# Peptides against a protein of PDB entry 5JXT: the designs that were tried, part 105

Target 1, 319 residues: chain A of PDB entry 5JXT
Amino acid sequence: SLLPKKEINVYIGMSEMQVKWYQKILEKDIDAVNGAGGKRESKTRLLNIVMQLRKCCNHPYLFEGAEPGPPYTTDEHLIYNAGKMVVLDKLLKRIQKQGSRVLIFSQMSRLLDILEDYCVFRGYKYCRIDGSTAHEDRIAAIDEYNKPGSDKFIFLLTTRAGGLGINLTTADIVILYDSDWNPQADLQAMDRAHRIGQTKQVVVYRFVTDNAIEEKVLERAAQKLRLDQLVIQQGRAQVAAKAAANKDELLSMIQHGAEKVFQTKGAFGTMAEKGSQLDDDDIDAILQAGETRTKELNARYEKLGIDDLQKFTSESAYE

## One batch from the design tools (peptide; made by RFdiffusion4, then SolubleMPNN)

Design b2_p17_8_s2 (from b2_p17_8, 7 letters changed)
Fold by OpenDDE base, seed 5:
Structure b2_p17_8_s2 (fold): chain B 319 residues (1-319), chain A 17 residues (1-17)
Amino acid sequence: as target 1 above (319 residues)
Amino acid sequence: SRYERRQQPGLEILPEW
């Protein structure tokens, strides 16, 4: 029988470099961030800020001029300059020691470019599929990963490319390096490992940058998922269509944690205390805290009805 | 390398909300 998947949100502090770039993004568009544009502020401008902040949460090297060099190198700086990479680096060592195999999903093919260089640097054998991968190369990568006795430890996928009905039940760990705005896309990605033919407990780690826009992206995704579930259960198909983020919701998401980011000198949370020197106990503490916060988040949305979930899109702007 | 691949449009356009 297929075991239920375990899902854990892993809340990760920004590195010092991420904080500096996050500040620069907010400062560059400070009038939009403060809502000074009012009714004249374009939804497109706010969406662009959201995209830059999400890039920052993933890796600062997604920005031009962020990577140290010349010379440009693949070295430890690729890890310690991004909180998610620091946690990923420790977590992958644990996963490998357990004899597990891992799918890593991202929305950003340019992040997969960083992850490929990281895999080579750490000596991890991998496969890759993104939205540009030819159909034949996609089949070859899947077959190479799934073959009996495959030495491929990691599969790097964009969430969209992973959505295409493939079976990856030879992996038992799923890492969502970032979240899709559509929670169904993330579920479809998880279902590549969590499917008939899986023999292990599937564990899903969702990376979430703490005190940043990604918390609000996660909350909105959780709200939407619960709304979609209730709409299906109650046959109220018309309700799901109204969940597009308005300008005020986008502004609220951009403002989330911004004050604390501006006040912060250095890294956040465990990244400030330990940086790249995270040990196994620090990882256990992060995973335990993440499991608790995941239960609390789910419990918050499970108690809400359709009408409450529709209103809560407006109230989360004030906390 | 990530440098060689940056010649390709590497951000999947997040779906417009």
Scores: peptide ipSAE 0.101, ipTM 0.613, DockQ to the pose 0.434
Fold by OpenDDE base, seed 1:
Structure b2_p17_8_s2 (fold): chain B 319 residues (1-319), chain A 17 residues (1-17)
Amino acid sequence: as target 1 above (319 residues)
Amino acid sequence: SRYERRQQPGLEILPEW
């Protein structure tokens, strides 16, 4: 029988470089961030801010002029300048030692470019599929990954490319490097490993930048997922379609953690204390804290009805 | 290389807003 998947949100502090870039993004559009643009503020402008903040949470090198150089090198700076990379680097070492194989999903092909260079740098054998990968090359990559005795440890995928119904049950670990706004896209990604033919316990690690916009992206995705489930259960199909974030929701998401980011000199959380020098105990502490917060998040949304979830703004969850 | 691929779109999945 297929074992139930274990899902853990991994809450990760920003690196010093991420904090500096996050501040710069907010400062560049400070009037929009403060809501001073009022009704005249473009939804497109707010969406652009959200997208820049999400890029920052993934890796600061997604911005032009962020990467140190010339000369441009693939070295430890690729890791220590992004909190998610620091945790990923330690986690992959553990996963490999356990004899597991891993799918890494992202929304950003440009992040997969960073992860590809990282895999080469660490000597991890990998496959890659993104939205631009030809159909024949996708088949070849899947077959190469799934073959008996495959030496491919990592599969790098965009969440969109993972959505294509492919079977990757030869992996037992899934890392969602970032979250989709549509929780169904992330579920479809998990279901590549958590499917008929899986023989191991599937574990899903969802990376979430702590005290940043990604917490609100996750909350919104969890809310939508619960609504979708209740709508299916109650036969109310018309409710699912209205989930477009309004301007006020986008502002609230952008503002989340912004004050603390502005007050911060250096890195956040475990990244401030240990930086790239995370040990196995630090990783265990992050995973344990993440498991607790994941249970709390799920328990919050499981108790809500359709009417509560429709009225539920991200602010009312903390009062 | 990530340097050669800089021209790729930052996001392949646009949020359904």
Scores: peptide ipSAE 0.081, ipTM 0.571, DockQ to the pose 0.443; fails the geometry check
Fold by OpenDDE base, seed 2:
Structure b2_p17_8_s2 (fold): chain B 319 residues (1-319), chain A 17 residues (1-17)
Amino acid sequence: as target 1 above (319 residues)
Amino acid sequence: SRYERRQQPGLEILPEW
């Protein structure tokens, strides 16, 4: 029988380089971040800030001129300059030692390019599919990954490309390196491993940059998912349409943790304490804290009705 | 390599907002 999937949000501090780039993104548009643009501020400008902040949370090398060089190298700097890479690097060693196989999803093909170089650097055998992968190459990659005795440990996928009806039940671990704005896209990605034919407990690790915009992206996605579930259960089709972020919601999301980011010198959280020198106990502590916060997050939204979920999107702009 | 693919779009999935 298919076991229920276990989902854990993994809250990760920014590296020093991520903090510097996060500050730089906010400073570039500081008037918009402070709400000084008022009604004249475009929704598009706020969406652009959100996109840049999400890039920063994934990897600073997604920005032009961020990567140190020349010479440009594939080395430990690819890992220690991004909090998510530091945690990923430790987590993958554990996953491999357990005899598990892993799907890694991202919204960003350019992040998959970084993850490819990382896989080569660590000697991890991988497959890749993104939105540009030809249909034949996609089939070949899936077949190569799923074949009996496959030496492919990692499958790198963009969330949307990976969501399209494929079976990857030969993997039991799913890492969401980032989150889709539509929580259904992440669910569809998880369902590639969590499907009939799976023989193991599927575990989903959702990476979330702590004290950053990604917490608010996650909260909004959880609100939307709960709302969608309640709408389906109550037959109230009209309620689902109000899920588009307004300007005030986008502004609140951008402002979340911004003050603390400006005050911070160096890295955040566990990245400030240990940097790239995380041990197995640090990973266990991060996973345990993540499991607790995941339960708290779920419990918060399970108690909310449709009207409360609709109000909460408006009130979080004033606190 | 990330260097060879540097010209590729960063985000494949935009928020449906």
Scores: peptide ipSAE 0.133, ipTM 0.593, DockQ to the pose 0.454
Fold by OpenDDE base, seed 4:
Structure b2_p17_8_s2 (fold): chain B 319 residues (1-319), chain A 17 residues (1-17)
Amino acid sequence: as target 1 above (319 residues)
Amino acid sequence: SRYERRQQPGLEILPEW
């Protein structure tokens, strides 16, 4: 029988470079971040800020002029300048050592470009699919990954391109490098490995930048997922979950952790203490803390009714 | 490489559903 998937949110501190870029993004649009734009501030401007902050959480090199060079190199700086890459780099060594195979999902094709160069740099054999991948090349990549005795360790996918009903049950680990605003897209990604034909325990690691916009993206996704589940269970088809965040929701998400980011000199959390020199104990601590926070997050949303889940009020998350 | 792809304008972020 298919074992239940284990899902763990992995809360990751920003690197020093990410903190600096996160500050710059907030400072560039400080009037918008402070809500000073009033009624004239477009939802589009706030959505742009959210997207820039999400880029920063993924990798600072997603910004023009952020990557050191010329000369441009593929080296350790690709890892240590992003907290998620530092954790990924250690986690992948463990995953490989245990004889597992891994799907890595992202919302951003340009992050997969970074991950591709990282795979080459570390000598990880990989496949790739994104939104631009031709249908024939997608089939070829899937077949190459799934073949008996495949030496392909990693499959790099954009979340939605990987969502297309494909079978990747030859992988047992799923890394969501970032979260979709639609929790169903992430579930569909997980279901590529967690499907009939899987023989191993599927483990899903969801990377979440701590004290940043991604915590609110995750909370919103978890809230939507719980709401959708309750609507289905109660037969209340009329609860149109407002699919898109309103202006005030976007503003509150942008403001989350902003003050602490402005006050921070250097990196956050374990990234401040260890930088790129995480050991196995540091990874175990991060995973254990993540498992605890994941249980707490789930328990918070399990107690909420439909009416509470519809009220995306900043207040109800603290009781 | 990431360098070659960065010469293309825009970050392809998959649309929100």
Scores: peptide ipSAE 0.115, ipTM 0.624, DockQ to the pose 0.326

Design b2_p17_8_s3 (from b2_p17_8, 7 letters changed)
Fold by OpenDDE base, seed 1:
Structure b2_p17_8_s3 (fold): chain B 319 residues (1-319), chain A 17 residues (1-17)
Amino acid sequence: as target 1 above (319 residues)
Amino acid sequence: SRYERRQQPGLEILPEL
């Protein structure tokens, strides 16, 4: 029988470079971040800020002029300048030692370009599929990954390109490097490994930048998923239609953790304490803390009714 | 280079918001 998937949110501190870029993004639009634009502030401007903050949470090198150079090198700086890369680098070593194989999903094809260079740098054999990959090349990549005795350890996918009904049950680990705004897209990505023909326990690691916009993206995705489940269960289809974040919701998301980011000199959390020197015990502590916060997040939304889930709650996990 | 590859407009799969 297929075992239930284990889902763990992995809360990761920003690197010093991410903090500096996150501050710069907020400072550039500080009037919008402070809500000074009021009703005159465009939803488009707030959406642009959200997208830049999400890029920062993924990797600072997604911004022009952020990567050190010329010359541009592929070295340890690709890892230590992004908290998610530091955790990924340690986690992949553990996954490989366990004889597991891993799917890595992102919303951003430009992040997959960074992950390709990382895979080459670490000597990880990989496959890649994104939105631009030709149909024939997708089939070839899937077949190369799934073949008996495949030397491909990692499959890099954009979440939506991976959603196309493909079978990747030869992997047992799923890393969501970032989250889709639609929780169904992430579920569809997980279901590439968590499907009939899987022989192992599927484990899903969802990376979430702590004290940043991504916590609010995750909360909203969890809220939407619970609302969708209740609407299906109660037959109340008309309720689901207001899925798009309003301006006040976007502003609240942008403001989440912003004050602490401005006060921070250096990195956050375990990234401040150890940076790239994380050991196996630090990874276990991050995973255990993530399991606890994941249970708390799920338990919060399980208690809410349809009427409560229609309202964006600004209540942070820290109240 | 990674930089030249990054100058190609990566299809950011913008979530339908």
Scores: peptide ipSAE 0.133, ipTM 0.613, DockQ to the pose 0.505
Fold by OpenDDE base, seed 3:
Structure b2_p17_8_s3 (fold): chain B 319 residues (1-319), chain A 17 residues (1-17)
Amino acid sequence: as target 1 above (319 residues)
Amino acid sequence: SRYERRQQPGLEILPEL
């Protein structure tokens, strides 16, 4: 029998460099961030801010002029300058040691470029697929990953490209390095490993930058997923509000944790205490805290009705 | 490398379709 997926949100503090770039993004558009534009503020401007903040949460080197150099090098700075990379680097060592194989998904092909350089730097054998990968090369990469005795430890995928009906049941670990706005895209990604033919417990690690925009992206995705489930269960097709985030929702998401980010000198959480020196106990603590927060997040939305889930109110999830 | 790829136009973050 296929075991149920274990999904764990892994809440990760920003590195010092991420905090500095997150501040810089907010400061550049401070009037929009403060809602001072009111009705005059464009939805496009807010979406642009959200996208820059999500890039920052993934890796500061997604920005031009962020990476230290010249000379530009692939070294430990690629890891310690992004909280997600610090956790990924420790987690992958554990995953490899236990004889697991891993799918890593991102929304950002440019992040996969960083992850390729990281894989080469750590000596991890990998495959890659994104939206630009030719059909033949995609099949070849899948076959190379899935072959008996494959030396490929990691498969790097964009979530959308990896969602396209492929079987990757030769992996048992899924890392969502970031989240899709559509929770169904992430589910489709997980279902590449969690399918008929899987013999292991599939574990999904969803990386979430703590005290940042990504917590609100996750909350919105969880809300939407629960709404979609209830709509299917109740046969209420009209309630499938594909409603793209409104301006006020986007503004609230941008503002989430912004004050604390402005007050912060250095890194956040475990990144401030340990930085790149996380040990196995620190990883276990992060995973345990993440498992608790994941249960709490799910429990909030399980209590809500369709009408409550249609309102993007953080308040109604706490009453 | 990430450097060579950054010089290629069209490393777009998949727009929200």
Scores: peptide ipSAE 0.135, ipTM 0.606, DockQ to the pose 0.275; fails the geometry check
Fold by OpenDDE base, seed 4:
Structure b2_p17_8_s3 (fold): chain B 319 residues (1-319), chain A 17 residues (1-17)
Amino acid sequence: as target 1 above (319 residues)
Amino acid sequence: SRYERRQQPGLEILPEL
């Protein structure tokens, strides 16, 4: 029988470089961040800020001129400049020692470019698929990964490209390096490993940058998922899940953690204390804290009715 | 390489919020 998947949100502090770039993004558009643009603020401008903040949460080197160089090198700086890479680097070592195989999903093909260079740097054998990958090359990559005795440890996928009905049940670990705005896309990604033919316990690690926009991306996705489940369960076809975030929702998401980011000198959380020198105990602590916060998040949304879940108000989750 | 690919415009379009 297929075992239930274990899903854990892994809350990760920003590196010092991420904090600096996050501040810089907010400062560049400070009037929009403060809501001073009012009715004149374009949804496009807010969406652009959201995209830049999400890029920052993934890796600072997604920005032009952020990577140190010339000369440009593939070295430890690729890891320590992004909190998610520091956690990923330790987690992958553990996963490999356990004899597991891993799917890594991202929304950003340009992040997969960083992850490829990381895989090469660490000597991890990998496959890659994104939205630009030709159909034949997708088949070849899947077959190479799934072949008996495959030496491919990692599969790098964009969430949407990996969602296309493929079978990757030869992996038992899924890392969502970032979250889709549509929780169904992430579920479809998980279901590449968590499918008929899987013989292992599938574990899903969802990376979430702590005290940043990604918490609100996750909350919105969890809210939408619960709403979709309740709509299906209650047969209420008329509950149009608001497909698109409004300006006020986007603004609230941008503002989340902004003050704390401006006040921060250096890195966040375990990244401030240990930096790239995380040990196995630090990873266990992060995973345990993540499992707790995941249960709390789920329990919050499980108590909400359809009417509460339709209100994207940060306030209504505390009543 | 990430260097060569960074010269190409293309984050996969995050689905519109």
Scores: peptide ipSAE 0.104, ipTM 0.605, DockQ to the pose 0.458
Fold by OpenDDE base, seed 2:
Structure b2_p17_8_s3 (fold): chain B 319 residues (1-319), chain A 17 residues (1-17)
Amino acid sequence: as target 1 above (319 residues)
Amino acid sequence: SRYERRQQPGLEILPEL
């Protein structure tokens, strides 16, 4: 029988470089961040800020002129300059040691480019599929990954490319390096490993940058997922309006953790304390804290009715 | 390398916002 998925949010502090770039993104549009743009601030401008902040949470090298060089090298700086890479690097060693195989999903093909260089640097054998991968090359990559005795440890996928009904049940670990705004896209990605033919417990690690926009992206996605579930259960198809984030919601999301980011000198959380020197106990503590916060997040939304879930988007602007 | 591929689109999934 297929075992239920275990999903754990992994809350990760920003590196010093991420904090500096996060500050720079907020400072560039400080009037918009402070709500000083009033009614004239475009939803498009706020969406652009959100997208830059999400890039920063993934890796600072997604920005032009962020990567140190010339010469441009692939070295430890690729890891220690992004909190998610530091945690990923330790987690992948553990996953490999236990004889698991892993799918890594991202919204960003340019992040997969960083992850490819990382895989080469660490000597991890991988496959890749993104939105630009030709149909034949997708089949070949899937077959190469799924073949009996495949030496491919990692599959790198964009969440959309992974959503296309493919079977990857030869992997038992799923890492969501970032989250989709649509929780159904992430579920569809997880269901590539969590399908008929899976023989192992599927574990999903969802990376979330702590004290940043990604917490609000996650909360919004969890709220939407609960709303979608309740709408289906109650037969209230009219309530399934994909409530596009309004302007005030986007502003609240941008403001989340911004003050603390401005006050911060250096890195955040475990990244400030240990940086790239995370040990196995530090990873266990991060995973345990993540499991607790995941249960708390789920329990928060499970208690809410449809009307509460619809209002909660408006009230989070006043605290 | 990531440097050589820099010309690729950063985000494949724009949120349906």
Scores: peptide ipSAE 0.082, ipTM 0.612, DockQ to the pose 0.462

